Peptides against a protein of PDB entry 5GWM. Designs and how they scored, part 4

Target 1, 52 residues: chain A of PDB entry 5GWM
Amino acid sequence: DSAISKEDEERYQKLVTENEQLQRLITQKEEKIRVLRQRLVERGDAKGTELN

## One batch from the design tools (peptide; aimed at target 1 Q23 L25)

Design b2_p26_3 (made by RFdiffusion4)
Pose (drawn by RFdiffusion4):
Structure b2_p26_3 (pose): chain A 52 residues (1-52), chain P 26 residues (1-26)
Amino acid sequence: as target 1 above (52 residues)
Amino acid sequence: EEEELEELREELEELEEEIEELEEEL
């Protein structure tokens, strides 16, 4: 592309890379915290305190 | 760990918005 240079590409490529990294990091904690969520259900902590 | 997860989710939402804006520009 004459308009879309290496500039726009690199910015996008690196950005998708950022997306792949931390979305994984979330899933790692989420699956484990998901179990905690069930356990918190028995405790009644499922909701916590959301006054906002 | 829950607070860290919420921060990561906020950062991911910001990145998704930046990706959508760049895809519109392309």

Design b2_p26_3_s3 (made by RFdiffusion4, then SolubleMPNN; from b2_p26_3, 12 letters changed; failed a check: too like the target's own chain)
Amino acid sequence: DVEELEQLKTELEQLKKELEELEKKM

Design b2_p26_6 (made by RFdiffusion4)
Pose (drawn by RFdiffusion4):
Structure b2_p26_6 (pose): chain A 52 residues (1-52), chain P 26 residues (1-26)
Amino acid sequence: as target 1 above (52 residues)
Amino acid sequence: EEIEEELEELEELKEELEEIEEKIEE
């Protein structure tokens, strides 16, 4: 592309890379916290305190 | 306390991911 240069590409490519990284880091904690969620259900802490 | 800290870290990561998704959409 004459308009879309290496500039726009690199910016996008690195950005998608950022997305792949931290979305995984989330899943790692979510899956484990998900179990904590169930356990918190028995405690009644499922909701916590959301006054906002 | 450990669970609260992990939830806060998860929320921060989710906020960062939303920002990255918005930039990808733009």

Design b2_p26_7 (made by RFdiffusion4)
Pose (drawn by RFdiffusion4):
Structure b2_p26_7 (pose): chain A 52 residues (1-52), chain P 26 residues (1-26)
Amino acid sequence: as target 1 above (52 residues)
Amino acid sequence: IEEELEELEELEEELEEIEEKIEELE
């Protein structure tokens, strides 16, 4: 592309890379916290305190 | 557990900002 240069590409490529990293880091904690969620259900802590 | 949830919320917020940037570039 004459308009879309290496600039726009690199910016996009690195950005998708950022997305791939941290979305996995999320899943790691979610899956484990998901179990905590169930455990918190028995405690009644499932909702916590959301006054906002 | 509260600290882990706060870290998870921060990561979710960072991911939402990254997804918005990807949509703007597309």

Design b2_p26_7_s1 (made by RFdiffusion4, then SolubleMPNN; from b2_p26_7, 11 letters changed)
Fold by OpenDDE base, seed 1:
Structure b2_p26_7_s1 (fold): chain B 52 residues (1-52), chain A 26 residues (1-26)
Amino acid sequence: as target 1 above (52 residues)
Amino acid sequence: IKKELEELEKLKEKLEQIQKELKELE
């Protein structure tokens, strides 16, 4: 019975919470990048590298 | 876009590290 230590359980719960937060932030950044790229396409600008 | 891509890569690197630590605790 590899019972997870109390310290490992507390660490695991913190990591789960941070993992979910990072996944949400990644999704938000990916959507922001998608919208910026779409605006470049709509302008006929082939170089998405010029927008910060 | 360059700044947003650099920020996205930093978030992905952090996520990879957290997922590694989670797997070590499972």
Scores: peptide ipSAE 0.562, ipTM 0.898, DockQ to the pose 0.675
OpenDDE base, seeds 2, 3, 4, 5: peptide ipSAE 0.561, 0.561, 0.558, 0.560; ipTM 0.898, 0.899, 0.897, 0.898; seeds 3, 5 fail the geometry check

Design b2_p26_7_s2 (made by RFdiffusion4, then SolubleMPNN; from b2_p26_7, 10 letters changed)
Fold by OpenDDE base, seed 2:
Structure b2_p26_7_s2 (fold): chain B 52 residues (1-52), chain A 26 residues (1-26)
Amino acid sequence: as target 1 above (52 residues)
Amino acid sequence: IKEELEELEELKRKLEQIKEELKKLE
């Protein structure tokens, strides 16, 4: 039975934790981009209504 | 050992993909 060394298990758990952290950071950046795009649309529409 | 090394290598590839996705969102 080829058991993982304790060092390889600790390395795996560090990589899993880093992956989860990076995935959360991606989700936060994607949501920030969505909100910024929505604010640009709302500001464009407000200028279009003020010129009519 | 071989299967566990393959899992570690797959996880490393997933991390590199996430790092590249973060760079595109900067």
Scores: peptide ipSAE 0.060, ipTM 0.625, DockQ to the pose 0.083
OpenDDE base, seeds 1, 3, 4, 5: peptide ipSAE 0.053, 0.057, 0.054, 0.051; ipTM 0.604, 0.616, 0.610, 0.605; seeds 1, 3, 4, 5 fail the geometry check

Design b2_p26_7_s3 (made by RFdiffusion4, then SolubleMPNN; from b2_p26_7, 9 letters changed)
Fold by OpenDDE base, seed 1:
Parts: C-alpha cells; sequence; structure tokens
Structure b2_p26_7_s3 (fold): chain B 52 residues (1-52), chain A 26 residues (1-26)
C-alpha cells in the first residue's frame, strides 16, 4: 500500500492539468503549422522560405 | 513557420518533462 502522500497527490493533479493544457497547445500549434505549410504548397513556394 | 516549429518543440519538451514527473508519482 504505497499510499501517495497528500503533497504528491496535489502535485499529481497539477501535473495532470498542465499535461492536458500542453496537449491542447501542441494540437493548436500543429494545426497552425499544417495551415501555413498548405498555403506554401498552394503558392508553389519551396519549404523553407522565411514565413513565420 | 520556423518560430512556430521552435515553439512547438519547446511545448513538446515541457510535455515530456511532465510525463516523466507523472510516471515517478505513479
Amino acid sequence: as target 1 above (52 residues)
Amino acid sequence: IEEELKELEELKKKLEQIKKELEELE
């Protein structure tokens, strides 16, 4: 019975919440990059032009 | 795209650190 300490449980819940937030942000960034790459393809621009 | 790729890499590094800390608490 490795009873998790109260401090470890509070830390775990914070880490779970931050994990979910980061996963959402990663998905949003990946979609933004996909859209930017698609615009480059539609323009006939080579991958690696200085589009932010 | 380069700045967005850099920000994405930083977010993935943070996520990996959090996953490691979660595994240590399980």
Scores: peptide ipSAE 0.451, ipTM 0.860, DockQ to the pose 0.673
OpenDDE base, seeds 2, 3, 4, 5: peptide ipSAE 0.427, 0.423, 0.436, 0.421; ipTM 0.852, 0.851, 0.855, 0.850; seed 2 fails the geometry check

Design b2_p26_7_s4 (made by RFdiffusion4, then SolubleMPNN; from b2_p26_7, 10 letters changed)
Fold by OpenDDE base, seed 2:
Structure b2_p26_7_s4 (fold): chain B 52 residues (1-52), chain A 26 residues (1-26)
Amino acid sequence: as target 1 above (52 residues)
Amino acid sequence: IEEELKELEQLKRKLEQIKKELEELE
């Protein structure tokens, strides 16, 4: 059993925190994209290219 | 939407990198 160093444990905890942060940001962006796509559908604007 | 899609892809790439680093520390 390679004893995880204190430094590796501290790195692991940072990576866990960053993973959770990224998962939240991904979810937020996916929802934002969903809302933008829905607005394009509602406007009947076949030019989905204007909402960058 | 294109900018948001690009940013989403960047976040997904970072997430996969972090998951790999976590797997190496497990």
Scores: peptide ipSAE 0.484, ipTM 0.874, DockQ to the pose 0.616
OpenDDE base, seeds 1, 3, 4, 5: peptide ipSAE 0.478, 0.480, 0.481, 0.474; ipTM 0.871, 0.871, 0.872, 0.870; seeds 3, 4 fail the geometry check

Design b2_p26_8 (made by RFdiffusion4)
Pose (drawn by RFdiffusion4):
Structure b2_p26_8 (pose): chain A 52 residues (1-52), chain P 26 residues (1-26)
Amino acid sequence: as target 1 above (52 residues)
Amino acid sequence: EEELEELKEELEEIEEKIEELEEEME
């Protein structure tokens, strides 16, 4: 592409890379915290304190 | 949980930026 140069590409490519990284890091904690969620359900901590 | 919320906020920002760049490339 004459308009879309290496500039636009690199910016996009690196950005998708950023997305792949931390979305995984989320899943790791989520799956484990998901179990904690169930356990918190028995405690009644499922909601916590959301006054906002 | 706090670290997870921060990561989710960063991910949302990154997804918005990806959408904006895709629109600019179109």

Design b2_p26_8_s1 (made by RFdiffusion4, then SolubleMPNN; from b2_p26_8, 9 letters changed)
Fold by OpenDDE base, seed 1:
Structure b2_p26_8_s1 (fold): chain B 52 residues (1-52), chain A 26 residues (1-26)
Amino acid sequence: as target 1 above (52 residues)
Amino acid sequence: MEELEELKTRLEQIQKEIEELEEKMK
């Protein structure tokens, strides 16, 4: 019966919560970067097509 | 970009600690 200690359980719960928070924040930042890069490409393509 | 990499580094550390605790519970 390797019952997790109360200290290990509290540590685990804190780590899981922080992991979820970081994952959400990373996803939000990566999506923002993706959108900004896409807008830059679309503007570059539009300028290239107007000059031709 | 540096902030995002710092967050990813911290995430990796947390995931490692979670895995170690999960292994201890087996």
Scores: peptide ipSAE 0.334, ipTM 0.823, DockQ to the pose 0.574
OpenDDE base, seeds 2, 3, 4, 5: peptide ipSAE 0.292, 0.336, 0.338, 0.339; ipTM 0.787, 0.825, 0.825, 0.826; seeds 3, 4, 5 fail the geometry check

Design b2_p26_8_s3 (made by RFdiffusion4, then SolubleMPNN; from b2_p26_8, 10 letters changed)
Fold by OpenDDE base, seed 2:
Structure b2_p26_8_s3 (fold): chain B 52 residues (1-52), chain A 26 residues (1-26)
Amino acid sequence: as target 1 above (52 residues)
Amino acid sequence: MEELEELKTKNEQIEKEIKELEEKMK
């Protein structure tokens, strides 16, 4: 029976944890981008509309 | 591993965009 080694399971868990952390950081940064873009629009900055 | 590298690349791109927007807000 091919069972995954303990070492392979530990490697997988580290990868999953790091991936989840990066996903959270991406979500936070995407929200920051949304807020910054909105502020540029509110300022009437023509360059803000070109970034869309 | 490929998905993790894609997320790292996406995170770097997002950081670049944030920096560019922050510079425009000065």
Scores: peptide ipSAE 0.060, ipTM 0.620, DockQ to the pose 0.070
OpenDDE base, seeds 1, 3, 4, 5: peptide ipSAE 0.091, 0.091, 0.094, 0.089; ipTM 0.689, 0.689, 0.693, 0.688; seeds 1, 3, 4, 5 fail the geometry check

## One batch from the design tools (peptide; aimed at target 1 Q23 E30 L36)

Design b2_p27_3 (made by RFdiffusion4)
Pose (drawn by RFdiffusion4):
Structure b2_p27_3 (pose): chain A 52 residues (1-52), chain P 27 residues (1-27)
Amino acid sequence: as target 1 above (52 residues)
Amino acid sequence: LEEELEELEELKEELEEIEEEIEELEE
Protein backbone atom coordinates (compact mmCIF):
# COMPACT_ATOMS: atom_id res chain seq x y z
CA ASP A 1 0.00 0.00 0.00
CA SER A 2 1.23 3.48 -0.91
CA ALA A 3 -0.48 5.13 2.07
CA ILE A 4 -0.35 2.36 4.58
CA SER A 5 3.39 2.10 5.11
CA LYS A 6 5.53 0.08 7.50
CA GLU A 7 4.56 2.75 10.02
CA ASP A 8 0.88 1.93 10.23
CA GLU A 9 1.71 -1.78 10.03
CA GLU A 10 4.24 -1.87 12.85
CA ARG A 11 1.92 0.16 15.04
CA TYR A 12 -0.86 -2.33 14.44
CA GLN A 13 1.27 -5.45 14.69
CA LYS A 14 2.81 -4.49 17.96
CA LEU A 15 -0.67 -3.47 19.23
CA VAL A 16 -2.18 -6.90 18.49
CA THR A 17 0.88 -8.34 20.25
CA GLU A 18 0.02 -6.27 23.33
CA ASN A 19 -3.55 -7.66 23.14
CA GLU A 20 -2.33 -11.31 22.98
CA GLN A 21 -0.08 -10.91 26.02
CA LEU A 22 -2.40 -9.51 28.58
CA GLN A 23 -5.56 -11.22 27.59
CA ARG A 24 -3.75 -14.38 28.46
CA LEU A 25 -2.53 -12.99 31.70
CA ILE A 26 -6.11 -12.31 32.62
CA THR A 27 -7.34 -15.75 31.81
CA GLN A 28 -4.80 -17.20 34.08
CA LYS A 29 -6.00 -15.26 37.11
CA GLU A 30 -9.70 -15.47 36.03
CA GLU A 31 -9.89 -19.24 35.90
CA LYS A 32 -8.35 -19.47 39.38
CA ILE A 33 -10.37 -16.57 40.76
CA ARG A 34 -13.37 -18.21 39.22
CA VAL A 35 -13.05 -21.02 41.71
CA LEU A 36 -12.65 -18.43 44.46
CA ARG A 37 -15.87 -16.90 43.18
CA GLN A 38 -17.74 -20.10 43.91
CA ARG A 39 -16.12 -20.37 47.25
CA LEU A 40 -17.05 -16.79 47.98
CA VAL A 41 -20.62 -17.70 46.98
CA GLU A 42 -20.82 -19.96 50.07
CA ARG A 43 -19.38 -17.14 52.12
CA GLY A 44 -21.77 -14.65 50.64
CA ASP A 45 -18.79 -12.58 49.48
CA ALA A 46 -19.88 -13.20 45.88
CA LYS A 47 -20.85 -9.58 45.42
CA GLY A 48 -18.42 -7.97 47.85
CA THR A 49 -19.14 -4.30 48.36
CA GLU A 50 -20.18 -2.35 45.29
CA LEU A 51 -21.69 0.92 46.48
CA ASN A 52 -20.84 2.80 43.31
CA LEU P 1 -7.68 -12.22 47.27
CA GLU P 2 -9.04 -8.65 47.08
CA GLU P 3 -5.64 -7.51 45.71
CA GLU P 4 -5.79 -10.16 42.99
CA LEU P 5 -9.28 -9.03 41.96
CA GLU P 6 -8.10 -5.38 41.78
CA GLU P 7 -5.14 -6.47 39.60
CA LEU P 8 -7.57 -8.42 37.35
CA GLU P 9 -9.88 -5.35 37.00
CA GLU P 10 -6.83 -3.19 36.05
CA LEU P 11 -5.76 -5.70 33.40
CA LYS P 12 -9.33 -5.82 31.99
CA GLU P 13 -9.34 -1.97 31.74
CA GLU P 14 -5.98 -2.03 29.96
CA LEU P 15 -7.26 -4.72 27.54
CA GLU P 16 -10.38 -2.58 26.73
CA GLU P 17 -8.15 0.34 25.92
CA ILE P 18 -5.96 -1.81 23.63
CA GLU P 19 -9.08 -3.22 21.85
CA GLU P 20 -10.37 0.34 21.26
CA GLU P 21 -6.95 1.36 19.76
CA ILE P 22 -7.07 -1.76 17.47
CA GLU P 23 -10.59 -0.85 16.29
CA GLU P 24 -9.49 2.76 15.54
CA LEU P 25 -6.49 1.54 13.48
CA GLU P 26 -8.67 -1.00 11.56
CA GLU P 27 -11.11 1.84 10.68

Design b2_p27_3_s3 (made by RFdiffusion4, then SolubleMPNN; from b2_p27_3, 13 letters changed)
Fold by OpenDDE base, seed 4:
Formats: structure tokens, sequence, C-alpha cells
Structure b2_p27_3_s3 (fold): chain B 52 residues (1-52), chain A 27 residues (1-27)
């Protein structure tokens, strides 16, 4: 069994937090993309639009 | 949409890097 230093524990906690933040951001981006695509479908517009 | 997709892919790349580092620390 390996032991981790205090420094590694602190880094781990920071990485866990960042991991969760990134997962939330990814979910938000995926939802935004979904909404944009849905709007294009509803409007009958092509993919190549001014929508980011 | 293209910009959002690009940003999404960047976030996924960052996530993968963070997850890799987490695995290293847990090893």
Amino acid sequence: as target 1 above (52 residues)
Amino acid sequence: IEEEIKELEELKTKLAQIQAELEKLKA
C-alpha cells in the first residue's frame, strides 16, 4: 500500500473539484449545442448559420 | 454551433487530462 504526501492530497482535492467543474461545464455546453440544433430544426435552417 | 462544439471538445480534452492525473495520484 502506497502512502500519499500532504502535497499529493491537496493536489488530489483540487483535481477532484476541477473534474466536477469540467463535467458541469461539459453538460452545459452539450445542452447549449442541443438547444441550438433544435432551434435550427424547428426553423428549418441549415447547420451553417451565424449560431456559434 | 461550430464554436460551441470546439469549446466542448476542448473541455473534454481538459477533463481527460484531469482524470489521467487523478489516476496517477490514486496509483
Scores: peptide ipSAE 0.612, ipTM 0.910, DockQ to the pose 0.558; fails the geometry check
OpenDDE base, seeds 1, 2, 3, 5: peptide ipSAE 0.611, 0.611, 0.610, 0.610; ipTM 0.909, 0.909, 0.909, 0.909; seeds 1, 2, 3, 5 fail the geometry check

Design b2_p27_6 (made by RFdiffusion4)
Pose (drawn by RFdiffusion4):
Structure b2_p27_6 (pose): chain A 52 residues (1-52), chain P 27 residues (1-27)
Amino acid sequence: as target 1 above (52 residues)
Amino acid sequence: EEKEEYEELEEEIEELKEELEEIEEKI
């Protein structure tokens, strides 16, 4: 592309890379916290305190 | 102890989700 140069590409490529990293990091914690969620259900802490 | 650990992990996940939403908007 004459308009879309290496500039726009690199910005996008690195950006998708950022997405891939931390979306995984989330899943790691989520699956484990998911179990805690069930355990908190028995405790009644499922909701916590959301006054906002 | 478990409740405190959970709250700390929940806050970390919320921060990561906010960063991910910003990244998705930029994409």

Design b2_p27_7 (made by RFdiffusion4)
Pose (drawn by RFdiffusion4):
Structure b2_p27_7 (pose): chain A 52 residues (1-52), chain P 27 residues (1-27)
Amino acid sequence: as target 1 above (52 residues)
Amino acid sequence: EEEEIEEEEEELEELKEELEEIEEEIE
């Protein structure tokens, strides 16, 4: 592309890379915290304190 | 243990907010 240069590409490519990194990192904590969620259900801490 | 769980939930919320910013930039 004459308009879309290496500039726009690199910015996009690196950005998708950022997305792939931390979305995984989320999942790792989520799956484990998901079990904690169930356990917190028995405790009644499932909701916590959300006054906002 | 309860404090550790709360710290992990706050870290997870921060990561989700960062991901949402990245998805908006991709759009």

Design b2_p27_8 (made by RFdiffusion4)
Pose (drawn by RFdiffusion4):
Structure b2_p27_8 (pose): chain A 52 residues (1-52), chain P 27 residues (1-27)
Amino acid sequence: as target 1 above (52 residues)
Amino acid sequence: EIEEELEELEELKEELEEIEEEIEELE
């Protein structure tokens, strides 16, 4: 592309890379915290304190 | 400890939403 240069590409490519990194880092914690969620359900801590 | 992990997880989700919005703007 004459308009879309290496500039726009690199910016996008690196951005998708950022997305791939931390979405995985979330899943790792989520899956484990998901179990904690169930355990917190028995405790009644499922909701916590959300006054906002 | 659990509350700290949940706060960290919410921060990561907010960062991911920002990155997804930037990707949509570039597309």

Design b2_p27_8_s1 (made by RFdiffusion4, then SolubleMPNN; from b2_p27_8, 10 letters changed)
Fold by OpenDDE base, seed 4:
Structure b2_p27_8_s1 (fold): chain B 52 residues (1-52), chain A 27 residues (1-27)
Amino acid sequence: as target 1 above (52 residues)
Amino acid sequence: DIEKEIQELEELKRKLEQIKKELEELE
């Protein structure tokens, strides 16, 4: 049983934390995409006009 | 341009998902 070094444990915990942060960012981007698409539907801009 | 903003966000989402996958492969 090679005891995981404290450095390896700290590295693993950093990766886990980063993955959780990335997952939150993905979810935020998905929600923003959904909201923007909903605004397009509400504007009746279902025709590919440059949505300024 | 909301369509452009959607495309930019979808690209960023794909990049973040790829980085997430690479991290999961290291765990």
Scores: peptide ipSAE 0.044, ipTM 0.605, DockQ to the pose 0.378
OpenDDE base, seeds 1, 2, 3, 5: peptide ipSAE 0.044, 0.044, 0.042, 0.043; ipTM 0.601, 0.602, 0.601, 0.603; seeds 1, 3, 5 fail the geometry check

Design b2_p27_8_s2 (made by RFdiffusion4, then SolubleMPNN; from b2_p27_8, 11 letters changed)
Fold by OpenDDE base, seed 4:
Structure b2_p27_8_s2 (fold): chain B 52 residues (1-52), chain A 27 residues (1-27)
Amino acid sequence: as target 1 above (52 residues)
Amino acid sequence: DIKKEIEELEELKRKLEQIKKELEELK
């Protein structure tokens, strides 16, 4: 039983927290992309300027 | 704008996969 060091546990908890934060940011960005694509469709603007 | 947001999303996905890998290495 290699007792997880306090340092390894602290690192693990930081990585778990960061993972959860990044997952939330990914979900927010995916939803934002979906909304932006939907707005382009609704406007009929195939204008490559909003795709940039 | 959409291209930029996709690029940012792809970067976040890469960071997330790296963190997942580091978590598996600690198990």
Scores: peptide ipSAE 0.052, ipTM 0.585, DockQ to the pose 0.539; fails the geometry check
OpenDDE base, seeds 1, 2, 3, 5: peptide ipSAE 0.042, 0.041, 0.042, 0.042; ipTM 0.573, 0.574, 0.574, 0.574; seeds 1, 2, 3, 5 fail the geometry check

Design b2_p27_8_s4 (made by RFdiffusion4, then SolubleMPNN; from b2_p27_8, 9 letters changed)
Fold by OpenDDE base, seed 4:
Structure b2_p27_8_s4 (fold): chain B 52 residues (1-52), chain A 27 residues (1-27)
Amino acid sequence: as target 1 above (52 residues)
Amino acid sequence: SIEEEIKELEELKRELEQINEELKKLE
């Protein structure tokens, strides 16, 4: 019920920003994983064999 | 290899998701 301090607000905003950045990064990595898996399929390596 | 790169990215994704869940608990 009490108002948060300025320092607590700033800390919270940093956490929110970091969370948003992490979410974007996760999405980018998910897309990259999808693309790489698609490349394996396109190369006929859908069986999980090592492909460089 | 593409397979190794996928593995590394999946590991990184899991780590980021764990950190994200911890951050969500602090919000």
Scores: peptide ipSAE 0.052, ipTM 0.639, DockQ to the pose 0.398
OpenDDE base, seeds 1, 2, 3, 5: peptide ipSAE 0.052, 0.051, 0.052, 0.050; ipTM 0.638, 0.631, 0.636, 0.629; seeds 1, 3 fail the geometry check

## One batch from the design tools (peptide; aimed at target 1 L22 L25 I26 K32)

Design b2_p28_2 (made by RFdiffusion4)
Pose (drawn by RFdiffusion4):
Structure b2_p28_2 (pose): chain A 52 residues (1-52), chain P 28 residues (1-28)
Amino acid sequence: as target 1 above (52 residues)
Amino acid sequence: EEEEEEEEIEELEELEEELEEIEEELEE
């Protein structure tokens, strides 16, 4: 592309890379916290305190 | 262990906010 240079590409490529990193990091904690969620259900802490 | 779980929840919330920002940049 004459308009879309290496500039636009690199910005995009690196950005998708950022997306792949931290969506994984989230899943790791979510799956584990997901179990905690169930356990908190028995405690009644499922909701916590959301006054906002 | 409970303090560690609370810390992990806070770290997750920060990561979710960062991911939302990245998704908005990808949409633009």

Design b2_p28_3 (made by RFdiffusion4)
Pose (drawn by RFdiffusion4):
Structure b2_p28_3 (pose): chain A 52 residues (1-52), chain P 28 residues (1-28)
Amino acid sequence: as target 1 above (52 residues)
Amino acid sequence: EEEEELEELEELEEELEEIEEEIEELEE
């Protein structure tokens, strides 16, 4: 592309890379915290304190 | 430790939302 140069590409490529990194880092904690969520259900801490 | 993991998870979710918005803007 004459308009879309290496500039726009690199910016996008690296951005998708950023997305792939931290969406996995989230899943790792989520799956584990998900079990905690169930455990917190028995404790009634499922909602916590959300006054906002 | 569990509370720290929840706080880190919330921060990562916020960062991911910003990255997804930037990706949508570049795709447009």

Design b2_p28_3_s4 (made by RFdiffusion4, then SolubleMPNN; from b2_p28_3, 12 letters changed)
Fold by OpenDDE base, seed 4:
Structure b2_p28_3_s4 (fold): chain B 52 residues (1-52), chain A 28 residues (1-28)
Amino acid sequence: as target 1 above (52 residues)
Amino acid sequence: DDEKMLKELEELKRKLEQIEKEIKELEA
């Protein structure tokens, strides 16, 4: 590991925080997609209608 | 909107990949 500047450390911390936020958002979006697909299955719609 | 959700998911994954790359570069 190379020594990092103060500015690099601050950027690193911001990126780590943003990464964690995006990971949570990805999980939420993927879960929402799964829920929507499950609703289609429950409705018996095999065509995979565009869910708005 | 399933298509909208999929597009948003792909965008988030792209952003995540870029951020993880930058993190790795800073950690090196």
Scores: peptide ipSAE 0.147, ipTM 0.706, DockQ to the pose 0.592
OpenDDE base, seeds 1, 2, 3, 5: peptide ipSAE 0.144, 0.050, 0.143, 0.134; ipTM 0.703, 0.600, 0.705, 0.700

## One batch from the design tools (peptide; aimed at target 1 L25)

Design b2_p29_5 (made by RFdiffusion4)
Pose (drawn by RFdiffusion4):
Structure b2_p29_5 (pose): chain A 52 residues (1-52), chain P 29 residues (1-29)
Amino acid sequence: as target 1 above (52 residues)
Amino acid sequence: EELEELKEELEEIKEEIEELEEEMEEKRE
C-alpha cells in the first residue's frame, strides 16, 4: 500500500501483540478466581460490596 | 485488583485497534 506504510503496520502488529499477551494473563487469573467465585457464593461474598 | 487493571488495559488496547483499523480503511479508500 502506498498510504499504509510500515508505520501503520508496525503500530498495528505490535498492538495486536499487546492484546494477545494480556488477554492470556487475564484468563489465567479468571479461571482460578472463577473457582473462588463459587466458593465465595457459599460465603455470600459473591457480590462483595458494590455501592457505586 | 490486578485482574480489573488488566481488563481496563485490554479494553483500551481494543479501542486503539478499532481506531487504527478505521484509519487504515480510510487510507485504502

Design b2_p29_6 (made by RFdiffusion4)
Pose (drawn by RFdiffusion4):
Structure b2_p29_6 (pose): chain A 52 residues (1-52), chain P 29 residues (1-29)
Amino acid sequence: as target 1 above (52 residues)
Amino acid sequence: EEELEELEEELEEIEEEIEELEEEMEEKK
């Protein structure tokens, strides 16, 4: 592309790379915290305190 | 849980930046 240069590409490529990194990091904690969620259900801590 | 919320917020910002860049590339095409 004459308009879309290496500039726009690198910016996008690196951005998608950022997306792949931390979305995984989330899943790792989520899956484990998901179990904690069930356990918190028995404690009644499932909701916590959301006054906002 | 706090670290997870921070990562979710960062991911939402990155998704928004991806959408803006895709719109800009479409406009240039």

Design b2_p29_8 (made by RFdiffusion4)
Pose (drawn by RFdiffusion4):
Structure b2_p29_8 (pose): chain A 52 residues (1-52), chain P 29 residues (1-29)
Amino acid sequence: as target 1 above (52 residues)
Amino acid sequence: EIEEEEEELEELEEELEEIEEEIEELEEE
């Protein structure tokens, strides 16, 4: 592309890379916290305190 | 410890949302 140069590409490529990194990092904690969520259900802590 | 881990997860989710918005803006351009 004459308009879309290496500039726009690199910016996008690195950005998608950022998305792949931390979405994984989330999943790791989510799956484990998910179990904690169930355990917190028995405790009644499922909701916590959300006054906002 | 559990509350700290939830707070760290929320921060990561906010960062991800910002990155997804930036990707959408670049795809629209």

Design b2_p29_8_s3 (made by RFdiffusion4, then SolubleMPNN; from b2_p29_8, 13 letters changed)
Fold by OpenDDE base, seed 5:
Formats: sequence, C-alpha cells, structure tokens
Structure b2_p29_8_s3 (fold): chain B 52 residues (1-52), chain A 29 residues (1-29)
Amino acid sequence: as target 1 above (52 residues)
Amino acid sequence: SLEEELKELEELKTKLKQIEKELEELEKK
C-alpha cells in the first residue's frame, strides 16, 4: 500500500471518465449493430457486413 | 457499414481493456 499522489488521483479521475465514455460508445455501437443485423434478417440479405 | 461498426466496436473494447488495466495498477498502490 502506497499513498496516492495528486498525479495518480488526477490520472485515476481521467481514466474513470474515459472508461465511462467508452462504455457509452460501446453500448451505442452494440445497439447500432443489433439494428443492422435485424435489418439483414428481415431482408434475407446475406451481405450483412456491407450494410451502412 | 456493419463491417465498419464492428471494427470500431473492437477498437473501443481494446481501449476499454487498456484503461481497465491502468485502473487496476493504480488501485494496487
């Protein structure tokens, strides 16, 4: 156990914020991917990777 | 495209894992 420096605390805060941002972006991407995959199923389209 | 979205998702997951590792190292102090 070592004392947390001010620099370590600032780094930790930045990492937590970035982690939260990435989690939100991942969730948004996963939902977008789900919608795109569902459109492929509905269309019977085998070219799922080409959907925008 | 779906392919682009999948690629970007994997990039985000990679960055997340890196951040989680750095957080773990800070928490070990």
Scores: peptide ipSAE 0.297, ipTM 0.806, DockQ to the pose 0.574
OpenDDE base, seeds 1, 2, 3, 4: peptide ipSAE 0.294, 0.292, 0.295, 0.296; ipTM 0.803, 0.803, 0.803, 0.804

## One batch from the design tools (peptide; aimed at target 1 K32 I33 R43)

Design b2_p30_2_s3 (made by RFdiffusion4, then SolubleMPNN; its pose is not in this set)
Fold by OpenDDE base, seed 4:
Structure b2_p30_2_s3 (fold): chain B 52 residues (1-52), chain A 30 residues (1-30)
Amino acid sequence: as target 1 above (52 residues)
Amino acid sequence: SEKEEEERKRKEELEITELEVLEQELRERL
């Protein structure tokens, strides 16, 4: 087991942190999409989902 | 638009998948 280089550990931690940030962004986008779909349903604009 | 947001979401999901693969490859090398 070669000692993990400091550079490899820093690279790993960057990937983990970036994944956590992207997961948060995905969750925010999913909620926003859900709200948009709900607004389209409330408008009765079934074509709104095709056009927007 | 909802379509543009779905497309951005798909792009973000692909980026996560790429990062997860790189993270796994790094773990396998450590």
Scores: peptide ipSAE 0.090, ipTM 0.607, DockQ to the pose 0.020
OpenDDE base, seeds 1, 2, 3, 5: peptide ipSAE 0.082, 0.058, 0.059, 0.065; ipTM 0.602, 0.603, 0.603, 0.612; seed 2 fails the geometry check

Design b2_p30_5 (made by RFdiffusion4)
Pose (drawn by RFdiffusion4):
Structure b2_p30_5 (pose): chain A 52 residues (1-52), chain P 30 residues (1-30)
Amino acid sequence: as target 1 above (52 residues)
Amino acid sequence: EEEEEYEELEEELEELEEELEEIEEEIEEM
């Protein structure tokens, strides 16, 4: 592309790379916290304190 | 102990979710 240069490409490519990294980092904690969620359900801590 | 661990992990997770939302917005703008 004459308009879309290496500039726009590199910015996008690196951006998608950022997305892949931390979405995985989330899933790692989510799956584990998910179990804690169930455990917190028995405790009644499922909701916590959300006054906002 | 489990409650404290959950709260710590929840705060880290919220921060990562906010960063991901910013990245998704930037991707939509492109």

Design b2_p30_6 (made by RFdiffusion4)
Pose (drawn by RFdiffusion4):
Structure b2_p30_6 (pose): chain A 52 residues (1-52), chain P 30 residues (1-30)
Amino acid sequence: as target 1 above (52 residues)
Amino acid sequence: IEELEEENEELEERLEELEEEQEELEEELE
């Protein structure tokens, strides 16, 4: 592409890379915290305190 | 690209929230 140079590409590529990294990091904690969610359900802490 | 940057920022904030929630929940379980 004459307009879309290495600049736009690198910016995009690195950006998708950022997306892949931390979406994984979320899943790791989520799956584990998901179990805590169920456990908190028995405690009634499922909602916590959301006054906002 | 800008939209994807906003999505990544939101993912970073969500990761920070999950880290805090995990620490607090681990303390409550102890």

Design b2_p30_7 (made by RFdiffusion4)
Pose (drawn by RFdiffusion4):
Structure b2_p30_7 (pose): chain A 52 residues (1-52), chain P 30 residues (1-30)
Amino acid sequence: as target 1 above (52 residues)
Amino acid sequence: DPELEEYEELEEEIEELEEELEEIEEEIEE
């Protein structure tokens, strides 16, 4: 592409890379916290305190 | 409670990562 240069590409490519990294880091904690969520259901802490 | 402290700490980290991910998704859409 004459308009879309290496500039636009690199910015996009690195951006998708950022997305891949931290969506995974999230899943790691979510799956584990997910179990904690169930355990918190028995404790009634499922909702916590959301006054906002 | 250790389980509750661990949950709160991990939940705060997840919220931070989710905010960063939303920003990244918005930039990808643009």

